# Ledger of designs, part 61: peptides against a protein of PDB entry 6B4E

Target 1, 295 residues: chain A of PDB entry 6B4E
Amino acid sequence: TNFDKISKMFWHYKDKIAQIKQDIVLPIKKADVNVRNLLSRHKRKINPKFGQLTNSNQQLFKIQNELTQLINDTKGDSLAYHWILNFIAKAVVHQAETEVRVKPESALPLGKLTLYLLVQFPELQELFMARLVKKCPFVIGFTCEIDTEKGRQNMGWKRNNENKWEDNTSYDERMGGILSLFAIITRLQLPQEFITTTSHPFPIALSWHILARICNTPLNLITNTHFVILGSWWDAAAVQFLQAYGNQASKLLILIGEELTSRMAEKKYVGAARLRILLEAWQNNNMESFPEMSP

## One batch from the design tools (peptide; aimed at target 1 A205 R213 L255)

Design b2_p28_3_s4 (made by RFdiffusion4, then SolubleMPNN; its pose is not in this set)
Fold by OpenDDE base, seed 4:
Structure b2_p28_3_s4 (fold): chain B 295 residues (1-295), chain A 28 residues (1-28)
Amino acid sequence: as target 1 above (295 residues)
Amino acid sequence: MLPSLEEIEKEVEELKKEIDKKIEELKK
């Protein structure tokens, strides 16, 4: 694992966030009043859509179409277009932090919607990845120390208005939610209409990156959160990962489920305990996946 | 910028080798 490369990627997206603020978010505040009004209206219409997702593909397609139309309405103005995509990127990640956090299976409809949008609007890809990396560096297998304020910030820890860090449980759950969404996206097939014309923007190979990079992370940097997000990933994508990589996948699952947990046993991480349970379930031929959506 | 699929797959192959090495080391 080339950790230098991973770090460069991490900082690239951190810079991208800054660039987005300077080139998209701030300029729109000074844009024509008609543009601002348009975006305000669209924002209000778009935001509820993510909460309207259900286990129904029919409902998903409805929302996809509605969002597509709303986004297309902004294409006449490049700045407006990028602004609305950035808003969507933020909203999707926020949904992962809130809804997926408490209901992991909700990642499936959200992931399907997101994947559709990522393909339909390619400019969303960089915006979305930047937001993901900022909020949850685990999505690219990045880890740094969290013994410093800057380290915690880099790893996506939040502070409240009183400059107090969020509690460990809240952080773990948020990271798990975001990672669940990303994992789902990586294991989803492209919508039928895109299969022959477009490559998957976030393929299952990115799940390999996550797992392998975590396995290769120095043990002194491994925290409970690593195991939590691995568990979240497992629920979201382990079945499909095994289908994709077969024996190689099995090896990696054993490494994270058995070897990594064993090496960190002295820490008695709750996340590690859960991951071992997942491993044992798999060993007993009882690996579960999220239920498929209804027609 | 997101890596190309080719770049991603290349990295996966490298990672597979690393994982294989780790497994072999664990067997010793």
Scores: peptide ipSAE 0.337, ipTM 0.854, DockQ to the pose 0.915
OpenDDE base, seeds 1, 2, 3, 5: peptide ipSAE 0.335, 0.331, 0.333, 0.326; ipTM 0.852, 0.851, 0.851, 0.849

Design b2_p28_4 (made by RFdiffusion4)
Pose (drawn by RFdiffusion4):
Structure b2_p28_4 (pose): chain A 295 residues (1-295), chain P 28 residues (1-28)
Amino acid sequence: as target 1 above (295 residues)
Amino acid sequence: SSSINADSYFPEELLEEIDEEEEEALKF
């Protein structure tokens, strides 16, 4: 892995976040009353819909249809359309860092919803990817030091209600939840309405890049967070990763489960212990996936 | 060693193919 190229990719998405603020978010303050009214009303209607998802496919379709109608209502104004898509991208990532953090299997319905929106509204793709990379750089394998304040900001750290950094546990859980959503998206087949006509925008090869880049990261930059997001990724995508790459995926899973954990054993990282348990469960023919969605 | 050196465990053709898929997916 050429980490200079990974850094260039990271800063590309950081620049995209700045461009979104300049060209989408700030100009909306100057939009006409019809646009402001529509966006104010629609953002209220959109916000709770992500938490209304359940393990039921019928409910997923209902929410997809409701959101499709609301988004289509904004298409008459390119700026309003891009603003509501940016709002949705932020809301989906926030849902991943809150609800998926507590209930990891809720990444599956949220991932199906997000993937559907990503192909129904393709302008969402760049907005969503930039948001993921800003809030969880591990999705492209970016890692930097967090000894400095700027490094902490680069790696997606947040502050609590007194300018102190959130505790390590809070950060690790957030990163798992965000990366768990992206991991579901990379291993999902497109919905039937698009599977016959469209290339998957974030395919399974992006999961390969996450694993390979963590395994190629300098060991002095590895933290408990790398093991936590690999465990979260495993729960969400390891079964399909093996289906895609076979013996090669097996080699990579062994590398992360046996070698990466062994090299960092003196740190006694909690996430490394769980990743070893996941490796042993697979070796005992008990690899699990999230239960498939109910009707 | 400084890393796991994971790229050394895999065929080069496979790594090229996956990189190409990443370039197409991310339009980077």

Design b2_p28_4_s2 (made by RFdiffusion4, then SolubleMPNN; from b2_p28_4, 17 letters changed)
Fold by OpenDDE base, seed 1:
Structure b2_p28_4_s2 (fold): chain B 295 residues (1-295), chain A 28 residues (1-28)
Amino acid sequence: as target 1 above (295 residues)
Amino acid sequence: SNNLDVESYFDKDLIDKLEKEIEKALKF
């Protein structure tokens, strides 16, 4: 693991967030009133769609089509198009922070929708990744110390209106929710219509990267959150990861489930205990995946 | 500080393949 490369990647996406604000978000506020009105209407139509997802593929396809039409309506204006995609990126991540955190299996329909949009609208890919990294740097295996305000901010900690940091449980759950979504995306197959025409924008190899980078993280930087997100990843993608890489995947699962937890045993992290349970379930041939969606 | 040296557990060719896939996907 090259930590310089990880840091470079992290700051690349942080810079992208700043660029998005400067070049997309702020300019729209000064754009033509017709454009602003269009985007306002579209935002209101788009925002509820993510909450309308169910375990039904039929419902998913309906929402996909509706969103596709709404996004296409903005293509006549490049700035408007990028603005609506950025809005979608933010909305998807927000859905992960709020819904997926409490119902991890909801990551599956959300992930399918997101993957469809990422392929259908390639410009969404960098916007979405930048938002993911900002909110949950674990998606690229980035870790820094959280003993400073800047460190906490870099690791995606939020402050409330009173400038108080969120509690540890809230942070852990949010990170778990976001990571669950990302993990699902990495293990999903492309929609049938795209399999032969495009490559996967966030392939399963990115899951390998997450696990490997976390395992190689200096132990003094490992927190309960690391184990929580590893557990979230496990629930979301471990089965498919094993299918993809076989024995090599098994080695990595043992490293995170056994070796990493053992090295951190003195900390008595709750997340680590859960990861141990997941490992044991796997060893007993009882590894579970999220339920498949209905037709 | 100690780490697990994950790369030592994987086939080098696989690692190279994964890194290439990641680079292609993220363009980074």
Scores: peptide ipSAE 0.578, ipTM 0.933, DockQ to the pose 0.832
OpenDDE base, seeds 2, 3, 4, 5: peptide ipSAE 0.551, 0.549, 0.559, 0.549; ipTM 0.927, 0.927, 0.929, 0.928

Design b2_p28_4_s3 (made by RFdiffusion4, then SolubleMPNN; from b2_p28_4, 16 letters changed)
Fold by OpenDDE base, seed 1:
Formats: C-alpha cells, sequence, structure tokens
Structure b2_p28_4_s3 (fold): chain B 295 residues (1-295), chain A 28 residues (1-28)
C-alpha cells in the first residue's frame, strides 16, 4: 500500500468538492431566473424519489425512468446539468447516511439506482466519488488521526449547530451506511442494457482496495469505526467478493476478520467483536447476503 | 508502526490486475 497515493487521491477529491462549489453551485445562484426555477422544480421532484425505493425491481425501474427524464430535461444547459447531477450525488449519500445506516439492506435498491445513474450519466461519477470521499474517506481506504479538529473533519466527522462533534455511535453508523452503499455498488452487475457496451464505473476491485488499505493502516490509527465499516462491507459484499476472487478473497477476509481483530484485541472494540462473529459465521458456512429484490 | 503487509498474501499478477482496474475506473 502506497499511503502517499492514497493521500493524493483523498486530496484530489477534496479539491473537487471545492471546485464543484466554485464552478457549479455558486454560479447557479446568479444564473438566469428561468434556469433557477427549473432546477428548483426538478430538485423538489427528484429529492423524494430516493425515499420511494423499496425491495421491488418494478418500483426501481419506475424511479430510474422518472429520474432519467428529469435529468435529461437539464442537458440543454451544461451548468444546470452538472448542478442537478451534483444534487443527486449529495442526495444519494444523504440517503445512505439516514436510511441505510438504520436499514443496511436498503443499500441494495439504492445502489442499483445509483449504479444505473452513474452509467447513464457518466459526469455523475466524479461528482459522486468526491462526495463519498468527503463524507466517508474509508471508501478509498484513507485514514488519518482524529486527535485534531482538522483530522476529525478530514475523516468526515460532523459538528452540530452548537459546534459540538457528533457522538461516536452516530459517526460509526453514518460511516457504516455510506460504506454499505459503496460496497453494494462495487459488487452489483451492470444493468443488462449496458453490460456489453460499458465498463463498470466502480468495480469490485475497489472493495479489494478498501480492505487491503485498512489492513495496511498503521495500527495506532485503527479505531472502532474501521471495524464497523468492515462489518458493513462484509454484510454488503463479502459473498460476491468471494465469488469474484475465490481463494485470494478468502485470504483477505481472514486477514480482516482474524488477524486485524486479534492485533487490536486489547482495545475491546465492539465493531471488532461483531466482525469476529461474521468471520465465525462464514467459517460455519453461514455467510449471509442481503435479500434479493422482488420482481 | 505495525501493519499487516496485505500485498505479501497475494500474487503480484493479481495485484497488478486490480491496480489497473482501479486506475481505469478512477482515472488515477
Amino acid sequence: as target 1 above (295 residues)
Amino acid sequence: SNNLDVESYFDKELIDKLEKEIEKALKF
């Protein structure tokens, strides 16, 4: 693992967030009133769609079509188009922070929708990844110290209106929710209409990087959150990861489930205990995946 | 600081393949 490369990637996406604000978000505030009105209407129509997802593929396809139409309506203005995609990127991540954190299996329909949109609208890919990295740097295996305010901010910690940091449980759950979504996206197959024409924008190899980079992280930087997000990843993608890489995947699962947890045993992290249980379930041939969606 | 040296557990060819896939996907 090259930590300089990880840091470079992290700061690239942080810079992208700043660029998005400067070049997309702020300019729209000064744009033509008709454009602003269009985007306001579209925002109101788009926002509830993510909460309308269920375990139904029929409902998913309906929402995909509706969102596709709404996004296409903005393509006549490049700035408007990028603004609506950035809004969608933010909304998807927000849904992961709020819904997926409490119902991890909801990552599956959300992930399918997101993957569809990422392929249908390629400009969404960098916007979405930048938002993911900002909110949950674990998606690229980035870790820094959290003993400073800047460190906490870099690791996606939030402050409330009273400038108080969120509690550890809230942070862990949010990170788990976001990571679950990303993990699902990496293990999903492309929609049938794209499988022969397009490469996967966030392939399962990215899951390998998450696990490997966390395993290679200096132990003094490993926290309970690392184990929480590994557990979230496990629930979301471990079965498919094993299918993709076979024995090599097994080695990595053992490394995170056994070796990493053992090395950190003195900390008695709750997340590590859960990950150990997941490992044991797998060893007993009881590895589970999220329920499949209904037609 | 101690780490697990994950790369030592994988074939170099596999690692190279994964890195190429990641570079292609993320354009890094």
Scores: peptide ipSAE 0.564, ipTM 0.931, DockQ to the pose 0.825
OpenDDE base, seeds 2, 3, 4, 5: peptide ipSAE 0.560, 0.563, 0.561, 0.556; ipTM 0.930, 0.930, 0.931, 0.929

Design b2_p28_4_s4 (made by RFdiffusion4, then SolubleMPNN; from b2_p28_4, 13 letters changed)
Fold by OpenDDE base, seed 4:
Formats: C-alpha cells, structure tokens, sequence
Structure b2_p28_4_s4 (fold): chain B 295 residues (1-295), chain A 28 residues (1-28)
C-alpha cells in the first residue's frame, strides 16, 4: 500500500469539495432568479424520492425515471446541472447516514438507484466520490490520527452547535451506513442497458482496496470504527466479493476477520467482536447477504 | 506501529491488476 497515494487521493477530493463550493454552490446563489426557482422546485421534488425507495424494483425504476427527467430539465444550464448533481450526491450520502445506518439492507435499493444515476450522469461520479471521502474517508481506505481536532475533522467527525464532538456510537453508525452504501455500489452489476456501453464507475476492486488498505493501516491508528465499517462491508458485499475473487477474496476475509481482530484483541473493540462472529458464521457456511429486491 | 502487510499474501500480478482497475475507474 502506498500511503502517499492514499493521502494524495484524500486531499484531491477535499480540494474538490472546496472547488464545488466555490464554483457551483456559491455562484448559484447569485444566479438568475428563474434558475434559482427552478432548482428550488427540483430540490423539493428530488429530496423525498430517496426515502420512497422500497424492496421493489418497480418502485426503483419509477424513481429512476422521475429523477432522470428532473435532472435532464437542468441540462440547459451547466451550472444548474452540476448544482443538482451535487445536491443529489449530498442527498444520497445523507440517506446513508440516516436510513442505511439503522437499516443496512436499505443500501440495496439506494445503491441501485445511485449506480444508475452515476452511469446516466457521469458528472455525478466525482461529485459523489468527493462527498463520500469527505464524510467517510474509509471508502478509499484513508486513516489518520483522531487525537487532534484536525484529525477528527479529516476522518469525518462532526461537532454540534456547542462545539462538542459526536459520540463514538453515532460516528461509528454513520460511517457504517455510508460504507454499506458504497460497498453495495461496488458489488452491483450495471443496469442491463449499460453493460455493453460503459464500465462500472465504482467496481468491486474498490472493495478490495478498502480492505487491503485497512489491513495495511498502522495498528496504532486502528479503532473500533474500522471494525464497524468492515462489518458493514461484510454484510453488504462479502458474498459477492468471494464470487468475484474466489480464494484470493477468502484470504483477505481471513485477514480482516481473523488476523486483524486478533492483533487488536487487547482493545476489546465491540466492532471486532462482531466481525469475529461474521467470520465464524462464514466458516460454518452461514454467510448471509441482503435479500434481493422484488419485481 | 506494525501492519499486516497484505501484499505479501497475494500475487503481485493480482495487485497490479487491481491497482490498474482502480486507477481507470477513479481516473486517479
């Protein structure tokens, strides 16, 4: 693992967030009133759609079509188009922080929707990845110290209005929710209409990278959160990961489930204990995946 | 602090393939 490369990637996306604010978000505030009104209307229509997802593919396709139309309505103005995509990127991540956090299997319909949008609107890809990395650096396997304010901020920790850090449980759950969504996206197949025309924007290889980079992280930087997000990833993608890489995948699952947990046993992390349970379930031929969606 | 050194467990060719795929996907 090249840590310099990871850091460069992390800061690239941090810079992208700053650029988005400067070049997209702030300029729209000064845009023509008609553009602002259009975007306000679209925002109101788009916002609830992510929460309207169910275990139904039919409902998914409906929402996909509705969002596609709403986004296409903005293409006549490049700034408006990028603004609405950035809004969607933020909304998807927010849905992961709230709904997926408490119901991990909801990542499946959300992930399918997101993957569709990422392919349909390629400009969403960098906007979405930048938002993911900002909120959950674990998606690229980035880790830094959290004993400083800057370190915590870099790792996506939030402060409340009283400048108090969020509690560890809240942070762990949010990171788990975001990582679950990303893991799902990496293991999904492209929609049928795109399979022959485009490559997967966030392929399963990115899951490999997450696991490998976490395993290569200096042990003094490994926290309970690392094990929580590994558990979230496991639930979301372990079955498909094994299908993709076979014996090589198995070795990596053993490394995270057995070796990494053993190395950190003295810490008695709850997340590590859960990951051990997941490993044991797999060893007993009881690895579970999220249920498939209905027609 | 020590790490697991994951690359030592895998074929170099696999790692290179994965890195290329990631670079292609993220364009970075």
Amino acid sequence: as target 1 above (295 residues)
Amino acid sequence: SSSLNVESYFDKSLIEKLEKEIEKALKF
Scores: peptide ipSAE 0.486, ipTM 0.930, DockQ to the pose 0.826
OpenDDE base, seeds 1, 2, 3, 5: peptide ipSAE 0.480, 0.482, 0.483, 0.482; ipTM 0.928, 0.929, 0.929, 0.929

Design b2_p28_5 (made by RFdiffusion4)
Pose (drawn by RFdiffusion4):
Structure b2_p28_5 (pose): chain A 295 residues (1-295), chain P 28 residues (1-28)
Amino acid sequence: as target 1 above (295 residues)
Amino acid sequence: SDELEELLNEINEKEEELFEENAHLFPF
């Protein structure tokens, strides 16, 4: 892995976040009353829909249809359309760092909804990827030091209600939740409406990049967070990763489960212990996936 | 170890192959 190229990719998405603020978010303050009214009303109607998802496919389709109608209502104005897509991208990532953090299997319905929106509204793809990378750089394998305040900001750290950094547990759980949504998306097949005509925008090869880049990261930059997101990724995608790459995926899973954990054993990282348990469960022919969605 | 270096080189080769195949997904 050429980490200079990974850094260049990271800063590309950081620049995209700045461009979104300059060209989509700030100009909306100057939009006409019809646009402001529509966006104010529609953002209220959109916000709770992500939490209304359940394990039921029928409910997923209902929410997809409701959101498709609301988004289509904004297409008459390119700026309003891009603003509502940016709002949705932020809301989906927030849902991942809150609900998926507490209930990891809720990443499956949220991932199906997001993947559907990503191909129905393709302009969402760049907005969503930039948001993921800004909030969880591990999705592209970016890691930097967090001894400095700027490094902490680069790695997606947040502050609490007194300018102190959130505790390590809160950060680790958020990162797992966000990365779990991206991991579900990379291993999902497209919905039937698009599977016959469209290339998957975030395919399974992106999961290979995450694992390979963590395994190639200098060991002095590895933290408990790397093991936590790998465990979250495992729960969301390890079965399909093996289906895609076979013995090569097996070699990579062994590398992360046996070697990466062993080389960091002195740190006694909680996430490394769980990743070892997941490796042992797979070796005992008991690899799990999230239960498939109900009707 | 030599076995670990061979394995990491094989994984990197595969990553380069997948990156070339999906270069359009990447900014560069």

Design b2_p28_5_s1 (made by RFdiffusion4, then SolubleMPNN; from b2_p28_5, 13 letters changed)
Fold by OpenDDE base, seed 3:
Structure b2_p28_5_s1 (fold): chain B 295 residues (1-295), chain A 28 residues (1-28)
Amino acid sequence: as target 1 above (295 residues)
Amino acid sequence: SEELKKLLEELEKELEKLEEENKHLYPF
């Protein structure tokens, strides 16, 4: 694992977030009042759509069509278009932080919607990835120390209204929620209308990167959160990961489930205990996946 | 420990191959 490369990737996306603010978010504040009003109306229509997702494909397709129309209405103005896409990127990640964290299976409809939008609107891809890396560096297998304020900030820790760090449970759950969404996206097939015309923007290989990079992370940097997000990934993608990579996938699952947990056993991490339970379920031929969506 | 190191080395080589194959996904 080339940690220098991973760090460069991390900082690239951090810089991209700053660029988005300068080139998209701030300029809109100075845009024509009609454009600002249009975007405000569209924002209000778009925002509730993510909360309207259910385990129904019919509902998913409805929302896909509605969002597609709303986004297309902005294409006449490049700045407005990019602003709407950036808003969507933020909204999707927010749903992962708030809903998926407490209901992991909700990652499936959200992931399907997101993947559709990523393919339908390619400019969303970099905006979304930058937002993911900012909020949850684990999506690219990045880890740094959290002994410093800057380290915690880099790893996506938030401060509360009292300027205190969020509690460990809240952080773990948020990271798990975001990682669940990303894992789902990596293991989904492209929508049928795109499967022959475009490549997957975030393919299953990115799941491989996450697992391998975490396995090679210095043990002194491994925390409970690493095991929590690995467990979240497992629930979201382990079945499909095994289908994609076969024996190599098995080796990597054993590495995270058995070897990495054993190396950290002295820490008695709750996340590690859960990951061991998932490993044992797999060993007993009882690996579960999220239920498929209804028609 | 030795087994883990061997497995990690093998998987690192596989990862490097995957990264090269998917170089287009990296913006730098």
Scores: peptide ipSAE 0.055, ipTM 0.672, DockQ to the pose 0.905
OpenDDE base, seeds 1, 2, 4, 5: peptide ipSAE 0.028, 0.033, 0.032, 0.028; ipTM 0.660, 0.649, 0.580, 0.628; seed 2 fails the geometry check

Design b2_p28_5_s2 (made by RFdiffusion4, then SolubleMPNN; from b2_p28_5, 11 letters changed)
Fold by OpenDDE base, seed 5:
Formats: C-alpha cells, structure tokens, sequence
Structure b2_p28_5_s2 (fold): chain B 295 residues (1-295), chain A 28 residues (1-28)
C-alpha cells in the first residue's frame, strides 16, 4: 500500500472542504436576497426527504423525482446549484451518522437514493467524497495516530461545546454508520437507465481498497473502530464483494476476520470479537445480507 | 478506470504477499 498516496488523497479532500467553504458557502451569504430565499425554501423541502425513506422502492422513486426537480430548479445559477449539492452531500452523511448508526439496514434505501443523485448530478461526486473523507477517513482506508488533538480531528473525532471528545462508543457507531452507507453505494448496481451510459462513480473496487489498506495499516494504529467499521462493511457488502472478486475476496475476508483479529487479540476489542462471529457465520454458510427493498 | 484497475492489481499483489506470510491461517 502506498501510504503517501493515501495521505495526499486525504489532504486533497481536506483542502476541498476548505475550498467549498470559501467558494460556495461563504459567497452565498453575500448573494442576492432572491437567491438566498430560493435556497432557504429548497433546503427546507430537501432536508426531510432523507428521513422519509423506507424499504419501499415506490417511495424511493418518489423521493428521487422530487429531489431531482428541486435540484434542477437551481441550475439557472451555478453557485446556487453547487450550494444545494453541497447541502445534499452534508445531509446524506448526517443521515448516516444519525439513522444508519442505529438502523444499519436503512443504508440500503439511503445508498440507492445517493447513488442515483451521484449519477444524475456528477458535480455531487467530489462534494460528497470530500464530506465522507472529512467525517470518516476510513472510506479511503486512511488512518493516523489519535494521540494528538490534530490526529483525532483528522480521524473525524468530534468535540462538544465543553471541548470534550465524544464517547468512544459514539465515535465507533458514527463511523460504522457512515461506512455502512459507503459500502452499500459501492456494491449497488447502477439504476437501469444509466447502466449503458455511465460508469459507476464509486465501484466495488473502493471496498477492496478499504479492506486492503486496513490490512496493511501498522498494527500500532489499529483500534476498536477499525474492527467496528469492518463489521459494518461486512453486513453491508460482504455478499456482493464475494460475488465480485471470488477467491480473492475470500482471502481478504479471512485476513480481516481471522488474521487481523488474531494479531490484535491482546487488546480484547469488542469490534474484533463481533468480526470473528461474522467470519464464523460465513464459514458455516450463514452469511447474511440486508433484505431487498419492497416494490 | 485504468487507474483503479492498476491500483486493484497492486492491492492483489499485496494480498498475495500477506497470504504467503499467513498461509497457515487458510484452511480452504
């Protein structure tokens, strides 16, 4: 693994977040009142849509159409359009941090919606990826030390208003929720209308990168969170990953489930124990996936 | 993309190396 390349990619997206603030978010505050009013109305209409998702494809298609119309209404102003897309990117990640963390199966409808929007509006892709990397650098297999304040910030740790770090369990669950969403996106097929015209923006190969990069991470940097997000990834994508890469996928699943957990056994990580259970279930032909959505 | 394919190949080679180092863990 080329860790220098991963670090460069990480910092690229960190810089992109700063750029988004400077070039999109701040300029809108100085924009014409009509533009600001439009965006305020659209924000209020868009924000609840992500919470309206269910296990129904019919409901998904309805929301897709509604969001498509709302986004298209902003295309007359490039800055407004990019602002709405950045808002959506933030809202999707926030939904993963809040809902998916407590109900992992909700990643499926959210992932389908997100993938549709990423294809329909290509400018969303970089905005979304930058937000993902900022909030959960595990999505690109980036890891750094968390012994410093800067290290914790880089790994997406939050502080409260009292300058206290979030609880370890809260961090783990939040990272798991974001990673579940990303994993789902990587394993989903493109909507039928795009299969022949567009390549998948975040293909299953990105799941390979996550797993392989974690396996190559120095052991002194491996934490319980790594095992938690691997377990979240497993529930979300392991079945489809095996379908995509066959024997090589199996090898990698064994590496994370057996080898990596064994190397870290002295730490007695709860996430590692869960990952071993998932491995054993698979070895017994009991690998589970999220249920398919209803019509 | 061609770049992703290249990276995948590199990662596959890394996986093979890891497998060789830990071959005793692969009962299948």
Amino acid sequence: as target 1 above (295 residues)
Amino acid sequence: SSELEKLLKELEEELEKLEEENKHLYPF
Scores: peptide ipSAE 0.030, ipTM 0.594, DockQ to the pose 0.079
OpenDDE base, seeds 1, 2, 3, 4: peptide ipSAE 0.028, 0.030, 0.029, 0.030; ipTM 0.637, 0.616, 0.635, 0.645; seed 2 fails the geometry check

Design b2_p28_5_s4 (made by RFdiffusion4, then SolubleMPNN; from b2_p28_5, 13 letters changed)
Fold by OpenDDE base, seed 3:
Structure b2_p28_5_s4 (fold): chain B 295 residues (1-295), chain A 28 residues (1-28)
Amino acid sequence: as target 1 above (295 residues)
Amino acid sequence: SSELKELLQELEEELEKLEKENSDLYPF
C-alpha cells in the first residue's frame, strides 16, 4: 500500500470539490433566470425519487427512466447539465447518510440506480467520487489522525449549529451507510445493455483496495469506525467479493476478520466484535447477502 | 506489524497479476 498515492488521491478529490463550487455551483447563481428556474423545477422533481425506491425492479426501472429524461432535458446547456449531475451526486450520498444507515439493505436499489446513472452519464463519475471521498474517505482507504479539528474535518466529521462535533455513534452510522452504498456499487454487475460497451466505473477491485488499505493502516490510527465500515462492507459485498477473487478474497477476509480484530482486541471495539461474528458466521457456512430485488 | 504489511504486499502483487490475466473485474 502506497499511502502517499492515497493521500494524493484524497486531496485530488478535495480540490475537485472546490473546483465544482467555483466552476459549477457559483456560476449557476449568476445564470439566466430561465436556466435557474429550469434547474429549480428539475431539482424538485429529482430529489424525492431517491426516497421512492423500493425492493422492486419495476419501480427501479421507472425511476431510472424518469431521471434519465430529466437529466437529458438539461444537456442543451453544459453548465446546467453538470449542475444537475452534481446535485444528483449530493442527493445519492445524502440518501446513504440518512436511509442506508438505518436500513442497510436499501443500499441495493440505491446502488443499482446510482450505477445506472454513472454509466448513462459518465460526467457523474468524478462528481460522485469527489462527494464520496469528501463525506467518507474510507471509500478510498484513506485515514488520518482525528486528534485535530482539521483531521476530523478531513475524515468527514460534522459539527452541529452549536459548533459541537457529532457523537461517535452518529459518525459511525453515517460512514457505514455511505460505505454500504459504495460497496454495493463495486459488487454490482453492469446492466446487460452496457456490459459489452462500457467498463465498470467503480469495479470490485476498489473493494479490495478498501480492505487492503485499512489492513495496512497504522494501528494507532485504527478506530471503532474502521471496524464498523468493514462490517458494513461485509454485509454489502463479502459474498460477491469471494466470488470475484476466490482464495485471495478468503485470505483478505481472514486478515480483516481475524488478524486485524485480534491486533486491536485490547481496545474492545464494538465494531470489531461484530466483525468477528460475521467471520464466524462465514466459517460456519452462514455468510449472508442482502436479499435480491423483486421483479 | 511488518508481517501483515508483507502479506498484504504479496496479496496486492497477486491481485495485479490476476487483473492482468483476467480483466473481468466483476464477481464470478
Scores: peptide ipSAE 0.236, ipTM 0.751, DockQ to the pose 0.224
OpenDDE base, seeds 1, 2, 4, 5: peptide ipSAE 0.234, 0.219, 0.206, 0.068; ipTM 0.759, 0.746, 0.734, 0.612

Design b2_p28_6 (made by RFdiffusion4)
Pose (drawn by RFdiffusion4):
Structure b2_p28_6 (pose): chain A 295 residues (1-295), chain P 28 residues (1-28)
Amino acid sequence: as target 1 above (295 residues)
Amino acid sequence: SVEELEDEKTITEEEREKELEELEERYS
């Protein structure tokens, strides 16, 4: 892995976040009353819909249809359309760092909803990827030191209610939740409406890049967070990763489960212990996936 | 579309073998 290229990719998405603020978010303050009214009303109607998802496919379709109508209502104004898509991208990532953090299997319905929106509204793709990278750089394998305040900000750290950094557990759980959503998206087949006509925008090869780049990361930059997101990724995508790459995926899973954990053993990282358990469960023919969605 | 990831949306068997060989050497 050429980590200079990874850094260039990271800063590209950081620049995209700045461009979104300049060209989408700030100009909306100057939009006409019809646009402001529509966006104010629609953002209220959109916000709770992500938490209304369940394990039921019928409910997923209902929410997809409701959101498709609301988004289509904004298409008459390119700025309002891009603003509501940016709002949705932020809301989906927030849902991942809250609900998926507590209930990892909720990443499956949320991933299906997001993938559907990503192909129904393709302008969402760049907005969503930039948001993921800003909030969880591990999705592209970016890692930097966190000894400095700027490094902590680069890696997606947050502060609590007193300018102190959130505890390590809170950060690790958020990163797992966000990366779990992206891991689900990379291993999902497109919905039937699009599977016959469209290339998957974030395919399974992006999961290969995550694993390979963590395994290639200098060991002095590895933290408990790398093991936690790999465990979250495993729960969400390891079965399909093997279906995609076979013996090569097996070699990579062994590398992360046996070798990456062994090289960092003195740190006694909690996430490394869980990744070893996941490796042993697979070796005992008991690899799990999230239960498929109910009707 | 996300052009930044365009080159990474697919990966060949030869590229994967090469990366795995380098990782075996690294974790030997």

Design b2_p28_6_s1 (made by RFdiffusion4, then SolubleMPNN; from b2_p28_6, 10 letters changed)
Fold by OpenDDE base, seed 2:
Structure b2_p28_6_s1 (fold): chain B 295 residues (1-295), chain A 28 residues (1-28)
Amino acid sequence: as target 1 above (295 residues)
Amino acid sequence: SVEILKDLLTISEEELEKQLEQLEKKYS
């Protein structure tokens, strides 16, 4: 694992967030009133769509079509188009932080929707990845110390209005929710309409990098959160990961489930205990995946 | 496509095995 490369990638996306603010968000505030009104209307129509997702493919397709139309309506103005995509990127991540956090299986319809949009609108890819890395650096296997304010900020910790850090449980759950979504995206197949024309923008290899990079992380930087997000990833993608990489996947799952947890046993992390349970379930031929969506 | 991720989008079987060997050494 090249940690310098990972750090460079991390800071690339941090810079991208700053660029988005400067080049997309702020300029729209000064844009023509007609453009602002259009975007305001579209924002109001788009925002509830993510909450309307169910475990139904029919509902998913409906929402995909509605969002596609709404986004296409903005293509006449490049700035408006990028603004609406950035809004969607933020909304999707927010949905992961809130809904997926409490209902991990909701990552499946959300992930399918997101993957569709990422392929349909390629400009969303950079915007979405930047938002993911900002909120949950674990998606690229980045980690740093959290004993400093800057370290906590880099790792996506939030402060409230009183400048108090969020509690550990809240942070863990948010990271788990975001990681669940990303894991789902990496293990999903492209929609049938895109399979022959495009490559997967965030393929299963990205899941490999997450796991491998965490395993290579200095043990003194490993926290309960690492195990929580690994557990979230496991629920979301372990079955498909094994299908993709076979014996090599198995070895890596054993490394995270057995070896990494063993090395950190003295810490008695709750997340590590859960990961051990998942490992044992797998060893007993009881590895579970999220249920498939209904027609 | 995301330019910064191009080199991460695919991993050869050989590279996977190499990474695993390195990890196994770390945890041996």
Scores: peptide ipSAE 0.456, ipTM 0.890, DockQ to the pose 0.914
OpenDDE base, seeds 1, 3, 4, 5: peptide ipSAE 0.437, 0.448, 0.438, 0.446; ipTM 0.886, 0.889, 0.889, 0.887; seeds 1, 5 fail the geometry check

